# Designs tried in a protein design run: peptides against a protein of PDB entry 5YCA. Part 139

Target 1, 132 residues: chain A of PDB entry 5YCA
Amino acid sequence: RSLPAERNPLYKDDTLDHTPLIPKCRAQVIEFPDGPATFVRLKCTNPESKVPHFLMRMAKDSSISATSMFRSAFPKATQEEEDLEMRWIRDNLNPIEDKRVAGLWVPPADALALAKDYSMTPFINALLEASS

## One batch from the design tools (peptide; made by RFdiffusion4, then SolubleMPNN)

Design b2_p29_8_s4 (from b2_p29_8, 12 letters changed)
Fold by OpenDDE base, seed 3:
Structure b2_p29_8_s4 (fold): chain B 132 residues (1-132), chain A 29 residues (1-29)
Amino acid sequence: as target 1 above (132 residues)
Amino acid sequence: SEAEAQLREMFSALSEEARAAAVATMLAE
């Protein structure tokens, strides 16, 4: 597969200590028609453009939004590049289907695999370790 | 904002009122 050429400079170092990011995560209960669900988020701001994106985790099963990861990692990606990556994820990883949320969501192990590819490992580790 | 638009898209299954409340909380941190 071909990932976009330009990556968010926030993710220039995949070896950063993730522990300082844990307390920056926030948990929130959202009421759906069939009951409440808790989501954990991490606000990630591009240090150059100052544009923020939110990485998102469903607390119960720790599923992570791959769509949000991609859009945060590759702020100048085209729709075609995103579609290509999402197809790759469907074909090679184990995305889950949840009618409550849009986008492509993946289990923790797959999220960490994507994090390595996108140079986001510290941020995904923090998101997964944060309390809900 | 771009962040707001992406969050609204993520929670598009909610009613407009429920989505607005949820997203407002997220944006306020």
Scores: peptide ipSAE 0.756, ipTM 0.961, DockQ to the pose 0.782
Fold by OpenDDE base, seed 2:
Structure b2_p29_8_s4 (fold): chain B 132 residues (1-132), chain A 29 residues (1-29)
Amino acid sequence: as target 1 above (132 residues)
Amino acid sequence: SEAEAQLREMFSALSEEARAAAVATMLAE
């Protein structure tokens, strides 16, 4: 598959230690009509553009928003490029369906596979290990 | 902002009031 040409410089080194990022994660209980659910987020700011994005995890099953990962990793991606990647994820990985949240969400193993492709491994490891 | 738009889209299933409150908390960190 083809990924966007330009990647967020925040993710220039996929081998960095993830542990310093763990305390930067934040947990939040969100009240849905059918009950509360905890989400863990990590604010990721592009060091050049200064534009922030949030990586997001559902605490209970550790599902991670692939949409958030893609948008953070590829700040200049077109909607078409995003759609193509999301279709690839649907066809090749194991996304979950949760009516409470929009976008495409994937289990931890798939998130880490995407993280490798997007050079986001430290950030996804931190997000997965953060307490909720 | 892009971050706010992303979060609002993510939680579009919530009522407007609930979404606004949730997103405001996230943005304030």
Scores: peptide ipSAE 0.757, ipTM 0.961, DockQ to the pose 0.795
Fold by OpenDDE base, seed 5:
Structure b2_p29_8_s4 (fold): chain B 132 residues (1-132), chain A 29 residues (1-29)
Amino acid sequence: as target 1 above (132 residues)
Amino acid sequence: SEAEAQLREMFSALSEEARAAAVATMLAE
């Protein structure tokens, strides 16, 4: 598959130590009609544009928002490019269905596979290891 | 902001009040 040409400069080095990012994660309990659920987030700011995005994890099963990963990694991507990538994820990975949240969410192993493709491995490792 | 719009989209299943409160907390950190 083809990914957008321009990537967020925040992710220029996929080999960085992820441990300093762990304490930057934040947990939050959100009340849904069927009960509370905890989400863990990591604020990722593009060092050039200064535009932030939040990477998001559902604490209980560690599902990660692939939509948020893509949008953070490729800030100039078109909606068409995003749609094509999301279709690829549906066809090749194991996204979950959760009516509480929008976007495409994937289990940890798939998130790490995407992280490698998007050069986001340290950030996803930190998000997965953070406490809730 | 763009971040706010994306968070609102993510939690579109919540009521307007619940979503506003949740997103405000996230943005404030």
Scores: peptide ipSAE 0.757, ipTM 0.961, DockQ to the pose 0.762
Fold by OpenDDE base, seed 4:
Structure b2_p29_8_s4 (fold): chain B 132 residues (1-132), chain A 29 residues (1-29)
Amino acid sequence: as target 1 above (132 residues)
Amino acid sequence: SEAEAQLREMFSALSEEARAAAVATMLAE
């Protein structure tokens, strides 16, 4: 598959130690009509544009928003490029469906596979290890 | 902001009031 040409410079080094990012994560309980659910987020700011994106994890099953990962990694991607990637994820990985949240969400192993492709490994490791 | 718009989209299943409160908390860190 083809990924967008320009990547967020925040992710220039996929080999960085993830541990300093763990305390930057935040947990939050959100009340849905059928009950509460906890989400863990990590704010990721593009060092050049100063535009932030939030990486998001559902605490209970550790599902990660692939949509948020893609948008953070490729801030100049077109909607067509995003659609192509999301279709690829549906066809090749194991996304879940949760009516409480929009976008495409994937289990931890798939999130780490995407993280490798997007050069986001330290950030996804931190998000997965953060307490809720 | 772009971040707010994306968070609002993510939690579009919530009522407007619930979504606004949830997103405001996230944006405030």
Scores: peptide ipSAE 0.756, ipTM 0.961, DockQ to the pose 0.779

## One batch from the design tools (peptide; made by RFdiffusion4, then SolubleMPNN)

Design b2_p30_3_s1 (from b2_p30_3, 14 letters changed)
Fold by OpenDDE base, seed 2:
Parts: structure tokens; sequence; C-alpha cells
Structure b2_p30_3_s1 (fold): chain B 132 residues (1-132), chain A 30 residues (1-30)
């Protein structure tokens, strides 16, 4: 598959030690109509962006928002490029079904596969290992 | 470039309250 040409400079080095990022993660309880759920977020800054991007994990099953990963990794991606990647994820990975969340969320193994493709492995490792 | 509101919208659905909770905490940390 074809990924966008320009990548967030935050993800230049996919081999960085992820452990310093673990304490940067933050847990948050969100109240839904059906009850509370805990999410873990990691703030990712981009020098070319006015606002930070957040990577997100559902604490209980460790599902991670693939949509947030893609948008963080490829800040200049077109809607068409995103649509194509999301379709690829649906066809090749195992996105979950959860009525509380939007976009595509994938299990940890799939998230790490995407992280390798997007060159953001340290960030996803940290997000997965963070306490909730 | 995604705003915080736009990010919230691709995290959560079917609950305006959930969106507000997320944004409130993010804004408080800013």
Amino acid sequence: as target 1 above (132 residues)
Amino acid sequence: MESLIEQAKYFFKNSEKALEQFLKIIEEES
C-alpha cells in the first residue's frame, strides 16, 4: 500500500527507547450512558502544528485508535489517503466494534504493526505499557 | 491540522457528554 509522503518529524527515529514516554501518558475516566470507561492518552507535539495530537488507548482491552495514529503520523495527508488506509486496515487487520468510540480502533498487536509502518513504535509501546 | 474538537470527534461518538468531558480535561491541562 501507499502511505503519505510527509511524516511528522516527531517520528524520525523508530528505535528510540520508549520508557521515558511512559510517565507522559495520562489516564482519564469518561462517563458514558452505559457506564464509565478509562482511556489512556499520550500528547504528541508537532512543530508544524498549532495544537498537539493525542494518541488514545482504551484501558481495559488496550485497543488503540488507528485513526489518531494515522493523523498524527501524517499531518498533511489528504482525506483520500486516509480513506484508503482505513479501508486497508478494515480489510487486513482486526478493528474492534464499540459503540462508544469513533474511527477505527485496533488491538495491541495490530497497533504495533501500524506503528512500525508509521515509524512510531516507541510511542505506541509507551501507550500500551502506561498504567490506568 | 486537527483541532481538539475534531480529534475528540474521531475518538468518541454518540455522546456529547463524553466529548465535553474529554475536552474539559485537555483544556484544564493547557
Scores: peptide ipSAE 0.427, ipTM 0.880, DockQ to the pose 0.625
Fold by OpenDDE base, seed 1:
Structure b2_p30_3_s1 (fold): chain B 132 residues (1-132), chain A 30 residues (1-30)
Amino acid sequence: as target 1 above (132 residues)
Amino acid sequence: MESLIEQAKYFFKNSEKALEQFLKIIEEES
């Protein structure tokens, strides 16, 4: 498949040690109509952007927002490029079904597969290992 | 890069309460 040409400079090195990123993750309880759910977030600063981008994990099953991964990795991607990638994820990976969340969320193994493609492996490893 | 509110909108589906909770903590940390 084809991914956007320009990638967030934050992800220039996929071989970085992820352990220093673990304590940077933050857990938060979100109240929903059906009850509370804990999410873990990791702030990702793009040196070329004023606003940080957050990667998100659902604590209980460790599902990761693939939408947030894509948008963080490819800040200049078109809507068409995103739609194409999301379609690929639906066809080739195992996005979860949860009425509380928007976009596509994927299991840990799928998240790590995407992380490799997006050069985000250290960040996703840290997000998955962080305490909730 | 998307604003914080735009990010919140693609995290949580049709939940104003969830959006508010997320934005509150993020804004407090900023």
Scores: peptide ipSAE 0.427, ipTM 0.880, DockQ to the pose 0.677
Fold by OpenDDE base, seed 5:
Structure b2_p30_3_s1 (fold): chain B 132 residues (1-132), chain A 30 residues (1-30)
Amino acid sequence: as target 1 above (132 residues)
Amino acid sequence: MESLIEQAKYFFKNSEKALEQFLKIIEEES
């Protein structure tokens, strides 16, 4: 498949040690009609953007927002490029079904597969290992 | 460049309560 040409400079090196990122993760409880759910977020600063991007994990099952990963990795992606990638994820990975969340969320193994494709492995590892 | 509200919208369904909770904590944290 084809991914956007320009990637967030934050992810230029996929081989970096992820452990320093673990304490940068933050947990947050969100109240939903059916009850609370804990999410873990990681603030990602793009050198070319004034607004940070957050990667997000659902704490209980460690599902990760693939949408957030894509948008963080490819800040200049077109809507068409995103649509194509999201369709690819639906067709090739195992996005979860959860009425509380938007976009596509994928289980840890799928998230790591995407992380490899997007050069985000240290960040996803940290997000997965962070306490909730 | 995506705003925080735009990010919140693809994290959570169009739930005002969920969006407000997320954004409030982010603002307090910053």
Scores: peptide ipSAE 0.428, ipTM 0.879, DockQ to the pose 0.619
Fold by OpenDDE base, seed 4:
Structure b2_p30_3_s1 (fold): chain B 132 residues (1-132), chain A 30 residues (1-30)
Amino acid sequence: as target 1 above (132 residues)
Amino acid sequence: MESLIEQAKYFFKNSEKALEQFLKIIEEES
């Protein structure tokens, strides 16, 4: 598959220690018609963007929004590039089924695989290890 | 540049209540 050429400068070093990022994560309870669910978010600042981007984890099963990962990693990606990647994820990984969430959400192992591809390993490790 | 509301829309599917809850907390932290 072909990933976008330009990546968020925040993710230039995939080998950084993730532990300092753990306390930066925040948990939030969202009320849905069928009950509450806790999500964990990590704010990611792009030096080239005025608006921060959030990575998101569903606390209970640790599913992570692959859509948010892609959007954060590749801020200049075209819709066609995103569509191609999302199709690849559907075909090669194990996105979950949950009517409460939009985009594609993937299990922890899949999230880490994507993190390696997107150079986001420290951030996804921190998000997965954070308390909820 | 993607706004917070645009981000919320690809987190939560067809739930204005969920969007509002998320955005409220994010805005309070800002």
Scores: peptide ipSAE 0.428, ipTM 0.879, DockQ to the pose 0.634

Design b2_p30_3_s2 (from b2_p30_3, 14 letters changed)
Fold by OpenDDE base, seed 1:
Structure b2_p30_3_s2 (fold): chain B 132 residues (1-132), chain A 30 residues (1-30)
Amino acid sequence: as target 1 above (132 residues)
Amino acid sequence: MQALIEQAEYFFRNSEVALQQVLAEIEEEA
């Protein structure tokens, strides 16, 4: 597959220690019509553009929003590029579509595989280890 | 802040009740 050419400079070093990012995560219990669900989010700010994006995890099963990862990693991606990547994820990983929240969500192992591709490993590790 | 609001509006588009809870907390965080 072909990923977008320009990547968020926040992710220039995939080898950084993730532990300092853990306390930056925020957990929130959200009441849906069908009941409560806890989400953990990590705000990631592009150091050049100063535009922030949330990375998100569903606490119960640790599913990570692949959509949030892609949009944070590739801030100049077109909708067509996103659609292409989401199709790739459907074909090669194990995504779920939860009716409560939009986008594709993937289990931790798949999230870390994507993180490697997007150079986001420290951020996804932190998100997965954060308390909820 | 506007960017974060737009993201919340995307992810929680299926539940207005959920969206308002997220927006309220985002506003308090920053």
Scores: peptide ipSAE 0.679, ipTM 0.931, DockQ to the pose 0.781
Fold by OpenDDE base, seed 3:
Structure b2_p30_3_s2 (fold): chain B 132 residues (1-132), chain A 30 residues (1-30)
Amino acid sequence: as target 1 above (132 residues)
Amino acid sequence: MQALIEQAEYFFRNSEVALQQVLAEIEEEA
């Protein structure tokens, strides 16, 4: 598949130690109309543009927002490029769509596969290991 | 901060109650 040409320079090195990122994650219990759910966030700031993005995890089943990953990794991507990648994810991985939150969410193994493609492995490992 | 607010508004657009909780937390963390 074709990914956007320009990637967030934050993700220039996929081999970084992820452990320093773990304490930077933040867990929050969110009360939805039909009950509570805990989410874990990791704020990732583009060192050039200074634009931040949250990476998101559902604590209970460790589903990761593929949408948040893509938008953080490819800040100059068009909506068409995002749509194409989301279609690829639907066709090749195991995404879910949850009524409580927008976008595509993928299980941990799929998230790590995407992380490799997007050069985000340390950040996704940290997000998955963070306490909730 | 505005970028993070907009992202929260996207992800939690299906629940105003949830969105307000996230926004409050984001603002406190800043």
Scores: peptide ipSAE 0.680, ipTM 0.932, DockQ to the pose 0.790
Fold by OpenDDE base, seed 2:
Structure b2_p30_3_s2 (fold): chain B 132 residues (1-132), chain A 30 residues (1-30)
Amino acid sequence: as target 1 above (132 residues)
Amino acid sequence: MQALIEQAEYFFRNSEVALQQVLAEIEEEA
């Protein structure tokens, strides 16, 4: 597949130590109409544009938002490019759609596969290891 | 902050109650 040409400079080095990122994650219990659910988020700020994005994890099953990953990694991507990647994810990984939250969510193994592709491994490791 | 608000509005578009909780938390963290 073809990913967008320009990547968030925050992710220029996929070999960074993820440990310092763990305490930056935030867990929140959110009350939905059908009951509570805990989400963990990590704020990631583009060092050039200063635009922040949250990476998001469902605490219970550790599903991670592939949509949040893509949008953070490729800030200049078009909707068409996003749609193409989401189709690829549907065809090649094991995404789920949850009625409570939008976008595609993937299990930890798939999230780490995407993280390698997007050069986000330290950030996804931190998000997965954070307490909830 | 505006960018984060827009992101929250996307992810929690199916629950206004959930969205308001996220927005309140984001504001406190800022």
Scores: peptide ipSAE 0.679, ipTM 0.931, DockQ to the pose 0.792
Fold by OpenDDE base, seed 5:
Structure b2_p30_3_s2 (fold): chain B 132 residues (1-132), chain A 30 residues (1-30)
Amino acid sequence: as target 1 above (132 residues)
Amino acid sequence: MQALIEQAEYFFRNSEVALQQVLAEIEEEA
């Protein structure tokens, strides 16, 4: 598959130690009409543009928002490029769609596979290891 | 902050109650 040409410079080195990122994650219990759910988020700021993006995890099953990953990794991607990648994810991984939250959410193993593709491994490791 | 607000509005577009909780929290943390 083809990914967008420009990647967030925050992710220039996929081999960085993820440990310092763990305490930067924030857990929040969110009350939905049908009950509470805990989410963990990590704010990732593009060092050049200074535009931040949240990476998000559902605490209960550790599902990661693939949509949040893509948007953070490829800040200049078009909607068409995003749609193409999301279709690829549907066809090749095991995403879930939850009525409470938008986008595609993938299990930890799939999230780590995407992280390699997007050069985001330290950030996804931190998000997965953070307390909830 | 505006970028984060827009992201929250996308992900929590199906629950106004949930969205307001997230917005309140990110505003406090910023």
Scores: peptide ipSAE 0.678, ipTM 0.932, DockQ to the pose 0.772

Design b2_p30_3_s3 (from b2_p30_3, 18 letters changed)
Fold by OpenDDE base, seed 4:
Structure b2_p30_3_s3 (fold): chain B 132 residues (1-132), chain A 30 residues (1-30)
Amino acid sequence: as target 1 above (132 residues)
Amino acid sequence: MKALEEQARYFFQHSEVALQQVLAEIRAEA
């Protein structure tokens, strides 16, 4: 597959220590019509454009939003490029769709595979290790 | 602020109740 040409400069170094990012994560219990669910967010700001994105995890099963990862990693991607990547994820990984939240969500192992592809490993490790 | 609110509107587009809770937290953290 082909990923977008330009990547968020925040992710220039995939070898960084993730531990300083853990306390930057924020957990929130959200009340849905059919009951509560906890989500963990990590704010990731593009150091050049200053545009922030949240990376998101469902706390209970540690599913990670692949959509949030892609949009943070590739801020100039077209909708067509995103659609192509999401199709690839459906074909090659194990995504879930949850009626409460939009986009594709993937289990931890798949999230780390995507993180390697997107050069986001420290950020996804931190998001997965954060308390909820 | 506005960028994060827009993202929240995408992720929680299926539940207005949930969206308002997330928006409140985002605004409080800013």
Scores: peptide ipSAE 0.725, ipTM 0.948, DockQ to the pose 0.782
Fold by OpenDDE base, seed 5:
Structure b2_p30_3_s3 (fold): chain B 132 residues (1-132), chain A 30 residues (1-30)
Amino acid sequence: as target 1 above (132 residues)
Amino acid sequence: MKALEEQARYFFQHSEVALQQVLAEIRAEA
């Protein structure tokens, strides 16, 4: 598969220590019509454009939003490029569908695989280790 | 703020109740 050419400069070094990012995560209990669910967010700001994105985790099963990862990693990606990657994820990984939230969500192992591809391993490690 | 709110509107597009909670939290944390 082909990923977008330009990546968020925030993710220039995939080997950085993730521990300083853990306390930057924020957990929130969200009340849905059918009951509460806890989400963990990590705000990631592009150091060049100053545009922020949230990375998102569902606390209960630790599913990570692949959509949030892609959009943060590739801020100039077209909708077509995103669609192509999401199709790849459907075909090659194990995404789940959740009627409460949009986008593709993947289990921790798949999230870490994507993180390696997108050069954002420290951020996903922090998101997975954060308290909820 | 604007960018984060737009992101929230995407992810929580199917629950207005949930969306408003997320928006409130985003604004409070900013």
Scores: peptide ipSAE 0.726, ipTM 0.949, DockQ to the pose 0.792
Fold by OpenDDE base, seed 2:
Structure b2_p30_3_s3 (fold): chain B 132 residues (1-132), chain A 30 residues (1-30)
Amino acid sequence: as target 1 above (132 residues)
Amino acid sequence: MKALEEQARYFFQHSEVALQQVLAEIRAEA
């Protein structure tokens, strides 16, 4: 598959130690109409544009938002490029769609596979290890 | 941050109640 040409410079080095990122994660219990659910988010700021994105994890099953990953990794991606990648994820990984939250969500193993592709491994490791 | 609020609006577009909770936290962290 073809990924967007320009990647967020925040992710220039996939080999960084993830442990300093763990305490930067934030857990929040959110009350939905059908009950509470805890989400963990990690704020990721593009060092050049200064535009922030948060990466999202559902605490209970550790599903990670693939949509949040893609949008953070590829800030100049078109909607068409996103749609193409989301189709690839549907065809090649094991995403879920949750009625409470939009986008595609993937299990931890799939998230780490995407993280390798997007050069986001330290950030996804931190998000997965954060307490909830 | 406005950018983060827009992202929250996307993720939590199906629950206004949930969205308002997330927005409150985002604004408090700013």
Scores: peptide ipSAE 0.724, ipTM 0.949, DockQ to the pose 0.758
Fold by OpenDDE base, seed 1:
Structure b2_p30_3_s3 (fold): chain B 132 residues (1-132), chain A 30 residues (1-30)
Amino acid sequence: as target 1 above (132 residues)
Amino acid sequence: MKALEEQARYFFQHSEVALQQVLAEIRAEA
């Protein structure tokens, strides 16, 4: 597969300690029509453009939004590039589609695999370890 | 702020009730 050429400079170093990011995560219980669900968000700001994105986790099963990861990692990606990557995820990983939320969501192991590809390992580790 | 709100509108597009809760939190955290 071909990932977009330009990556968010926030993710220039995949080896950083993730622990300082843990307290920056925010948990929220959201009431859906069919019941409550807790989500954890981590705000990630592009240090050059200053444009922020959230990375998102469903607390109960620790599923991570692959869509949020991709959009944060590749801010100039086209819709076609996103669609191509989402197809790759469907073919090679174990994504789920939840009726309550849009995009593809992947289990923790898959999220960490994507994190290596996108150079986001510290951020995904922090998101996974944050309390909810 | 607007970028985060737009992201919320995408992820929670299937539940207006859920969306408004997320938007309220995003705005409060800003």
Scores: peptide ipSAE 0.726, ipTM 0.949, DockQ to the pose 0.791

Design b2_p30_3_s4 (from b2_p30_3, 11 letters changed)
Fold by OpenDDE base, seed 4:
Structure b2_p30_3_s4 (fold): chain B 132 residues (1-132), chain A 30 residues (1-30)
Amino acid sequence: as target 1 above (132 residues)
Amino acid sequence: MEALREQAEYFFRNSPVALAQWLAVIEEEA
């Protein structure tokens, strides 16, 4: 597959220690018609454009939004490029779709595989280890 | 904050009530 050419400079180094990022995560309970769900978020700001994105985790099963990862990693990606990557994820990983929240969500192992591809391993490790 | 609002509108597009809860918190954190 072909990933977008330009990556968020926030993710220039995939080998950084993730532990300082853990306390930066925030948990929030959202009430849905069929019951509450807790989300964990990590705010990731592009150091050049200053545009922030939340990386998102469902606390209960640690599913992570692949959509949030892609959009944070590739801020100049076209919709076509995103669609292509989401198709790849459907074909090669184990995504779920949840009616409560949009996009593709992947289990922790798949999230870490994507993180390696997107050079954002420290951020995903922190998001996974954060308390909820 | 505008960027985060737009992102939230995507993720919670199926639940205006959920969106309102989310925005109420992230706006006060900003």
Scores: peptide ipSAE 0.740, ipTM 0.954, DockQ to the pose 0.781
Fold by OpenDDE base, seed 5:
Structure b2_p30_3_s4 (fold): chain B 132 residues (1-132), chain A 30 residues (1-30)
Amino acid sequence: as target 1 above (132 residues)
Amino acid sequence: MEALREQAEYFFRNSPVALAQWLAVIEEEA
């Protein structure tokens, strides 16, 4: 597959220590019509554009939003490029579609595979290890 | 904050009540 050419400079070094990011994560319980769900989020700000994105985890099963990862990693990606990547994820990984929250959500192993592709490993490790 | 609001509007597009809860907290943290 072909990923977008320009990547968020926040993710220039995939080998950084993730532990300082863990306490930056925040958990929040959201009440839905059919019951509560806890989300863990990590704010990731592009150091050049100053545009922030939340990386998001559903606490119960540790599913991570692949959509949030892609949009944070590739801030100049077109909708067509996103659609292409999401199709790839559907065909090659194990995404979950949840009625409560939009986008594709992937289990931890798949999230880490994507993190490697997007150079986001420290951030996804922190998000997965954060308390909820 | 505007960017985060737009992101939230996408993720919680099926639940206005959930969106309101989310926005209330992230606005306080900002």
Scores: peptide ipSAE 0.740, ipTM 0.954, DockQ to the pose 0.788
Fold by OpenDDE base, seed 2:
Structure b2_p30_3_s4 (fold): chain B 132 residues (1-132), chain A 30 residues (1-30)
Amino acid sequence: as target 1 above (132 residues)
Amino acid sequence: MEALREQAEYFFRNSPVALAQWLAVIEEEA
């Protein structure tokens, strides 16, 4: 697969210590028609464009939004590039689609695999370790 | 907040009530 050419400069260093990011995560309970669900979010701001993105985790099973990861990592990606990556994820990983929230959500191991590809390992580690 | 609102509108596209709950909190945090 071919990932977009330009990556968010926030993710220039994949070797950063993730522990300072853990307390920056926030948990929130959302009431859905079929019951409550807790989400954990980490705000990631592009240092050049100043555009923020939330990286998202479902607390119960620690599923991570691959869509949020991709959009944060590749701010200039086209819809076609996103679609291509999402197809790759469907073909090569174990994503789920949840009726409550849009996009593809992947298990922790898959999220870490994507994080390596997108150079955002510290941020995903922090998101996974945060309390809910 | 504009970018975060748009992102939320995508994720919670199937539940306006969920979206409202989400936005209320993130707007307060801003």
Scores: peptide ipSAE 0.740, ipTM 0.954, DockQ to the pose 0.788
Fold by OpenDDE base, seed 3:
Structure b2_p30_3_s4 (fold): chain B 132 residues (1-132), chain A 30 residues (1-30)
Amino acid sequence: as target 1 above (132 residues)
Amino acid sequence: MEALREQAEYFFRNSPVALAQWLAVIEEEA
């Protein structure tokens, strides 16, 4: 598959220690009509544009928003490029669509596979290890 | 905050109540 040409410079080094990022994560309980759900978020700011993105995890099953990952990793991606990647994810990984939250959400193993492709492994490891 | 607000509006587009809860906290943290 083809990924967008330009990547967020925040993710220039996929080999960094993730542990300093763990305490930067934040958990929040959100009340939905059918009950509460806890989310864990990690704020990731593009050092050039200064535009922040939250990487997001559903605490209960540790599903990670693939959509948030893609948008953070590829700030100049077109909607068409995103659509192509989301189709690839549907065809090759195990995403879920939850009525409570938009986008594609993937289990931890799939999230780490994407993280490798997007060069953001430390950030996803931290998000997965953060307390909720 | 504007970018984070827009992102939240996407993720919680199916639940205005959830969106309000989310925004209240992230705006406080900012």
Scores: peptide ipSAE 0.740, ipTM 0.954, DockQ to the pose 0.775

